# Designs tried in a protein design run: peptides against a protein of PDB entry 6TME. Part 47

Target 1, 324 residues: chain A of PDB entry 6TME
Amino acid sequence: NRLKRAYIALQAWKKAFYSDPFNTAANWVGPDVCSYKGVFCAPALDDPSVLVVAGIDLNHADIAGYLPPELGLLTDVALFHVNSNRFCGVIPKSLSKLTLMYEFDVSNNRFVGPFPTVALSWPSLKFLDIRYNDFEGKLPPEIFDKDLDAIFLNNNRFESTIPETIGKSTASVVTFAHNKFSGCIPKTIGQMKNLNEIVFIGNNLSGCLPNEIGSLNNVTVFDASSNGFVGSLPSTLSGLANVEQMDFSYNKFTGFVTDNICKLPKLSNFTFSYNFFNGEAQSCVPGSSQEKQFDDTSNCLQNRPNQKSAKECLPVVSRPVDCS
Target 2, 324 residues: chain A of PDB entry 6TME as posed
Amino acid sequence: NRLKRAYIALQAWKKAFYSDPFNTAANWVGPDVCSYKGVFCAPALDDPSVLVVAGIDLNHADIFGYLPPELGLLTDVALFHVNSNRFCGVIPKSLSKLTLMYEFDVSNNRFVGPFPTVALSWPSLKFLDIRYNDFEGKLPPEIFDKDLDAIFLNNNRFESTIPETIGKSTASVVTFAHNKFSGCIPKTIGQMKNLNEIVFIGNNLSGCLPNEIGSLNNVTVFDASSNGFVGSLPSTLSGLANVEQMDFSYNKFTGFVTDNICKLPKLSNFTFSYNFFNGEAQSCVPGSSQEKQFDDTSNCLQNRPNQKSAKECLPVVSRPVDCS

## One batch from the design tools (peptide; made by RFdiffusion4, then SolubleMPNN)

Design b1_p11_3_s1 (from b1_p11_3, 5 letters changed)
Fold by OpenDDE base, seed 1:
Structure b1_p11_3_s1 (fold): chain B 324 residues (1-324), chain A 11 residues (1-11)
Amino acid sequence: as target 1 above (324 residues)
Amino acid sequence: SRLDEILESLL
């Protein structure tokens, strides 16, 4: 009986709670699991006459505990939302049995260990949110082979390079922010045909921006701030016909910020502050447009306020990195 | 799809 298995799983999970401040699991008593708070039942896909546990929503419950292996008995779960709790430990490998998993949100918890590779075993997964945890190590290249709509990885401890497989991603939103990613952005990034938003904030990324970024015709948000990027901005960025928010601040960029970038048709905010740019087009000057906001603070620009000293600029500007 | 119907009912 599927509901009996669900009962075993949910009772094991209740026992794995260290704290339940809102008494969320107070009604988790007896065999009627479909009445449990945060448990949602639906007709099974294979037999509409059978009721199964299809979803879990424990968002914002402030529950402290861990995910026991018995959760692998919830084989009919398609939605698993447990964000904004204090769950710790690792994601159980037994969740590989949840072959209907469609949305998996464990964000804003205390999960540790490597990337939860069990997520790669779910054939129907469309949404993956693991942000605001303590996941560490390398990002598996296979994550981008998944047909995901969104990939939220931000605010973790992920290390190493971004996989070249990123170009295979069909995701509209990808966040890498506030990790320990290093190396260059892969040139394959330009192949992300469905990409709307990508965020690299606050990593250890370096090197030149790939010219292939200019192929991201659907991107509305591109944030590469707070990294170690060098060289000039690619001239191909003029191809970002739909970009609205662009941030390159807090890097080591050099060269000239061109009209072709600052005159992008949908651009509303362009921040390139805290770099080593030595020139900008008039269209890039803050206050030059009523429709666009620019920040050129703390560069090597002549006749602009709040710039770096000549002493700070000269060593960097005199040795531009050639990205050609 | 049947899955979409289930998802809509759960959200």
Scores: peptide ipSAE 0.022, ipTM 0.683, DockQ to the pose 0.158
Fold by OpenDDE base, seed 2:
Structure b1_p11_3_s1 (fold): chain B 324 residues (1-324), chain A 11 residues (1-11)
Amino acid sequence: as target 1 above (324 residues)
Amino acid sequence: SRLDEILESLL
């Protein structure tokens, strides 16, 4: 009996709660699991006459506890939303039995350990949100082989390089922000066919930006701020026909910011502050457009306010990194 | 798909 298995799982989970401030699980009593708060039942996909637990929504419940291995008995769950709780420990490997998993949101919790590789075992997964946790180590390359619509990895402890497999991603939104990623952005990035938004904020990324970024014709948001990028901005950025928000601030970029970038047709905000740029086109100057906002603060620009001193600029500007 | 119908009913 599928509901009996669900009962065992949900009672084990209730027992794994250390705190339930809103008494969310107060009605988690008896065999009628479909009446449980945050538990949603639907007809099974293989037998419409059988009622199964198809979804869990415990978002914003502030529950402290862990995910017990008995959750692997919830084999009919397609939606698992438990964001904004205080769940700790690791994602159970037993969740590999949840072969119908479609959306998995464990964001804003206290999960630890390596990337939850169990997420890679779900063949139908479309949405993955693991942001605002303490996940650490390497990002598995196989994450980008998944047919995901969105990948939220931000605000974790991920390290190492971004996998070259990123170019295989079909995701419209990918966030890497506020991790410890290092190395270069892979050249394969230009192969991301459906990408609308990509965020690299606040990592240890370095090297030159790949020219292949200019192939991201559907990108509306590109944020590479607060990293260690060097060299000039790629001339191929003129290909970003749909970019609205672009941020390269707080890097080590050098060279000239060109008209071809600042005149992008949908560009609304372009921030390139806190770099070592030594020139900009007139179209890049803040206040040059009513439709576009620019920030050129703290560069090595001549005749502009709020620039770095010659002492700060000279050592960097005199040794430009060749990205060719 | 039937999955989509289930998802629509749950959301």
Scores: peptide ipSAE 0.020, ipTM 0.679, DockQ to the pose 0.158
Fold by OpenDDE base, seed 3:
Structure b1_p11_3_s1 (fold): chain B 324 residues (1-324), chain A 11 residues (1-11)
Amino acid sequence: as target 1 above (324 residues)
Amino acid sequence: SRLDEILESLL
């Protein structure tokens, strides 16, 4: 009996709660698991006459606890949303039995350990949110071989380079922000055919921006701020026909910010502050447009306010990194 | 899809 297995799983999970401040699991009593708060039942895909647990929603429950291995008995779950809790430990490998997993949101918790590789075992996964946790180590290259619509990795402890397999991703939204990623952005980034939003904020990324970024025709948000990027902005950025928000602030960029970038047709905000740019086109000057906002603060620009001192600029500007 | 129907019913 599928509901009996679900009962075993849910009772094991209730026992794994250390704190339930809203008494969310107070009604988790008896065999009628479909009446449990945050448990949703639906007809099984293989037999419409059978009711199964198809979803879990415990969002914002502030529950402290862990995910017990018995959750692997919830084999019919397609939606697993447990964000904004205090769950700790690791994602159980037993969740590999949840072959219908479609959306997995464990964001805003206290999960630790390596990337939850069990997520790679789910053939139908479309949404993965693991942000605001303590996941660490390398990002598995295979994550980008998945047909995901969104990948939220931000605010973790991920290290190493961004995998070159990123170009295989079909995701519209990818966040790397506030991790410990290092190295260059892979040139394969330009192959992300469905990409709308990508965020690299607050990593240890370095090197030149790849020219292939200019191939991201559907990108509306591109944020590479708070990294160690060097060299000039690629001239190919003029290809970002749909970019609305672009941020390169808090890097080590040099050279000239071109008219072709600042005149992008959908550009609403372009922040390139806190770099070492030594020139900008008139179209890049803050206040030059009513429709576009620019920030050129703390660069090496002549005749602009709030720029770096000559002492700070000269060592960097005199030795530009050639990205050609 | 049947999955979409289930998802809609859960939301």
Scores: peptide ipSAE 0.021, ipTM 0.673, DockQ to the pose 0.155
Fold by OpenDDE base, seed 5:
Structure b1_p11_3_s1 (fold): chain B 324 residues (1-324), chain A 11 residues (1-11)
Amino acid sequence: as target 1 above (324 residues)
Amino acid sequence: SRLDEILESLL
């Protein structure tokens, strides 16, 4: 009996709660699991006459605990939303049995360990949110082979390089922010056909920006701030016809910020502060447009306020990194 | 799809 399996799973989970401040699981008593708070039942896909647990929503429950392996008995779950809790430990590998998983949100918890590779086992997964946890280690390349609409990885402990498979992603939103990613942005990034928003903030990324970024025709948000990027901005950035928000601040960029970038047709905010740019076009000057906001603070620009000293600039500007 | 129906029922 599918509901009996669900009962076993949910009772095991209740037992795994250390704290339930809102008494969310107070009614998790008896065999009628469909009446449980945060448990949603629906007709099974294979037999509409059978009621199954199809969703879990425990968002914002502030529950402390862990995910027991018995959750693998919830084989009909397509939606698993448990964000904004205090769940700890690892994502159980037994969740591989949840073959209908469509949306998996464990964001804003205390999960640890490597990337939850069990997420790769779900053939129908469209939404993956694991942000604001303590996941660590390498991002598996296979994550981008999945047909995900959104990939939220930010605010974790992921390290190593961004996989070259990123170009295979069909996601509209991808966040890498506030991890420990290193190396270059893969040139394959330009192949992300559905990308609208990508955020690299606050990593240890380095090297030159790939020219292929300019192929991201649908990108509206591109944030590469707070990294170790070097060289000039790619001239191909003039191809970002839909970019609205662009941030390159807090890097080691050099060279000239061109009109072709600052005059992008949809650009509303362009931040390139805290770099080593030694020139900017008039169209890049803060206050030059009423429709666009620019920040050129703390560069090596002449006749601009709040710039770096010649002593700080000269060693870097005189030795520009060639990205060719 | 049947999945959409389930999703609609859960949302």
Scores: peptide ipSAE 0.021, ipTM 0.678, DockQ to the pose 0.155

Design b1_p11_3_s2 (from b1_p11_3, 3 letters changed)
Fold by OpenDDE base, seed 2:
Structure b1_p11_3_s2 (fold): chain B 324 residues (1-324), chain A 11 residues (1-11)
Amino acid sequence: as target 1 above (324 residues)
Amino acid sequence: SRLDEILAALK
């Protein structure tokens, strides 16, 4: 009986709670698991006459505990939302049995260990949110082979390079922010056909920006701030016909910020502060447009306020990185 | 519900 298996799983999970401040699991008593708070039943996809546990929603419950291996008995779960809790430990490998998993949100918890590779075993997964945890190590390249609509990885401890497989992603939103990613952005990034928003904020990324970024015609948000990028901005950025928010601040960029970038048709905010740019077009000057906001603070620009000293600029500007 | 939409997509 599927509901009997669900009962075993849910009782094991209740036993794994260290704290339940809102008494969310107070009614988790008896065999009627479909009456449990945060447990949602539906007719099984393979047999509409059978009632199964199809969803878990424990968002914002502030529950402290861990995910026991018995959760693998919830084989009919397609929605698993447990964000904004205090769950710790690792994601159980037994969740590989949840072959209907469609949305998996474990964000804003205390999960640790490597990337939860069990998520790669789910054939129907469309939404993955693991942000605001303590996941560490390398990002598996296979994550971008999944047909995901959104990938939220921000605010973790991921290290190493961004996989070249990123170009295979069909996701509209991808966040890498506030990790420890290093190396260059892969040139394959230009192959991301459905990308609307990509965020690289606060990593250890370096090298030149790939020219292929200019192929991201549907991108509305591009944030590469707080990294170690060098060289000039690619001239191909003029191809970003739909970009609204663009941030290159807190890097080591050099060269000239061109009209072709600052005159992008949908650009509303362009921040290129805290770099080593030595020139900008008149269209890039803050206050030059009422429709666009620019920030050129703390560069090596002549005749602009709040710029770096000549002593700070000279060593960098005199040795520009050639990205050609 | 969101769950109903997901289950419909999985059919």
Scores: peptide ipSAE 0.656, ipTM 0.971, DockQ to the pose 0.921
Fold by OpenDDE base, seed 3:
Structure b1_p11_3_s2 (fold): chain B 324 residues (1-324), chain A 11 residues (1-11)
Amino acid sequence: as target 1 above (324 residues)
Amino acid sequence: SRLDEILAALK
């Protein structure tokens, strides 16, 4: 009996709650699991005459606790949303039994350990949100082999390089922000066919930006701010025909910011502040357009306000990194 | 509901 298994799982989970400030699980009593707050039943996909637990939504419940292995008994769950809680520990490997998992949101919790590789076992997974946790270590390359619509990894403790497999991703939104990623952005990034938004903010990424970024013709948001990128901006960025928000601030970029970048047709905001740019086209000057906002603050630009001192600029500008 | 949409997509 599927509902009996669900009852066992949910009762085990209730026992794993350390705190339930809103008494969310107060009605988690008795065999009628479909009446439980945050538990959603539906007809089973394999037998419409059978009701099963198909969804869990405990978002914003501020529950402290952990995920017990008995959650693996919830084999019919396709939606698992538990964001904005205080769940701790690791994601149980027993969740591999949830073969219908479609959306998995554990964001804004206190999960720890390596990347939850159990997510890679779900054949139908489309949405993965693990942001605002304490996940650590390497990102498995296989994450980008999944047919995911969105991948939210930001605000964790992930380290190492971004996998070269990123180019295989079909995701429209990918966030790497506020981790400890290092190395270069892979050249394979240009192969991301469905990418609309990508965010690298606040990592330890370095090297030159790959020219292949210019192949991301559907990208609307590209944020690489607060990293260690060097060299000139790729001329191929002129290919970003749909970019609206672009941020390269707080890096070590040098060279000239060109008209071809600043005149991008859908560009609304372009921030390239806090770098070592030594020139900009007139189209890049803040206030030059009513439709576009630019920030050139704290560069090595001549005749612009709020620039770095010659003492700060000379050591960097005199030794430009050649990205060719 | 979102769940209904997901279940429909899984069929």
Scores: peptide ipSAE 0.649, ipTM 0.970, DockQ to the pose 0.926
Fold by OpenDDE base, seed 4:
Structure b1_p11_3_s2 (fold): chain B 324 residues (1-324), chain A 11 residues (1-11)
Amino acid sequence: as target 1 above (324 residues)
Amino acid sequence: SRLDEILAALK
């Protein structure tokens, strides 16, 4: 009986709670698991006459505990939302049995260990949110082979390079922010045909921006701030016809910020502060437009306020990185 | 509900 298996799983999970401040699991008593708070039942997809646990929503419950392996008995779960808790440990490999998993949100917890590779085993997964945890190590390249709509990886301890398979992603939103990613942005990024928002904030990324970024016609948010990027901004950025928010601040960029970038038709905010740019077009000057906001602070610009000293600029500006 | 939408998509 599927509900019997669910009962075993949920009771094992309740036992794995160290703290339940809101008494969320107080009613998790008896065989009627469909009455449990945060447990949602539906007719099984394979047999509509059978009621199964199809969803878990324990968002914002502040529960401390871990995910026991018995959760693998919840084989009919398609929605698993447990964000904003204090769950610790690793994501159980037994969750590979949850073949209907569609949305997996474990964000804002205390999970540790490597990337939860069990997520790769879910054939129907569309939404993956593991942000605000302590996941570490390499990002598996296979994550981008999945037909995900959104991938939230930010605020973890991921390291190594961004996989070249990123170009295969069909996700509209991808966040890498506040990790330890290193290396260059892969040139394959331009192949992300559905990308609307991508965030690289606060990593150890370096090298030149790939020209292929300009192929991201649907991108509305592009944030590469707080990294180690070098060279000039690609001229192909003029192709970002839908970009609204663009941030290159806190890098090591050099060269000239062109009209073609600052006059992008949908651009509302462009921050390129805290770099080593030595020139900007008049259209890039803060206050030059009522419709656009610019920040050119702390560059190597002439006749602009709040710029770096010549002593700070000269060593970098005199040694431009050729990105060609 | 969101769950209903998901289940519909999985059919």
Scores: peptide ipSAE 0.661, ipTM 0.971, DockQ to the pose 0.923
Fold by OpenDDE base, seed 5:
Structure b1_p11_3_s2 (fold): chain B 324 residues (1-324), chain A 11 residues (1-11)
Amino acid sequence: as target 1 above (324 residues)
Amino acid sequence: SRLDEILAALK
């Protein structure tokens, strides 16, 4: 009996709650699991005459606890949303039994450990949100082999390089922000055919930006701020025909910011502050356009306000990194 | 509901 298994799982989970400030699980009593708050039943996909637990939504419940292995008994769950709780521990490997998992949102919790590789076992997964946790270690390359619409990894403790498999991703939104990623952005990034938004903010990324970024024709948001990028901006960035928001601030970029970048047709905001740029086109000057917002603060620009001192600039500007 | 949409997509 699927509902009996669900009952066992949900009772085990209730027992794993340390705090339930809103008494969300107060009605989690008795065999009628479909009446449980945050539990949603539907006809089973394989047998419409059978009612199963198909969704869990405990978003914003502020529940403290952990995910017990018995959750693996919820084999019919396609939607698992536990956003904005205080769940801790690891994502149970037993969740591999949830073969219908379509949306998995465990964001804004206190999960720890390595990337939850159990997510890779779900063949139908389309949405993965693990942001705002304490996941650590390497990002498995296989994550980008998944046919995901969105990948939210930001605000964790992920380390190492971004996998080259990123180019295989079909996701429209990918966030790496506020982790500990290092190394270069893979050249394969240009192969992300459906990418609309990518955010690298606040990592330890370095090296030159790959020219292949310019192949991201559908990208509307590109944020690489607060990293260790060096060299000049790729001339191929002129290919970002749909970019609206672009941020390269707080890096170590050098060289000249060109008209071809600042005149991008959809560009609304371009922030390149806190770098070592030694020149900019007139089209890049803040206030030069009513339609575009620019920030050139804290560079090595001549005759511009709020620039770095010559003492700060000269050592860097005189030794530009060649990205060729 | 979102769940209904998901279940429809999984069929």
Scores: peptide ipSAE 0.658, ipTM 0.971, DockQ to the pose 0.923

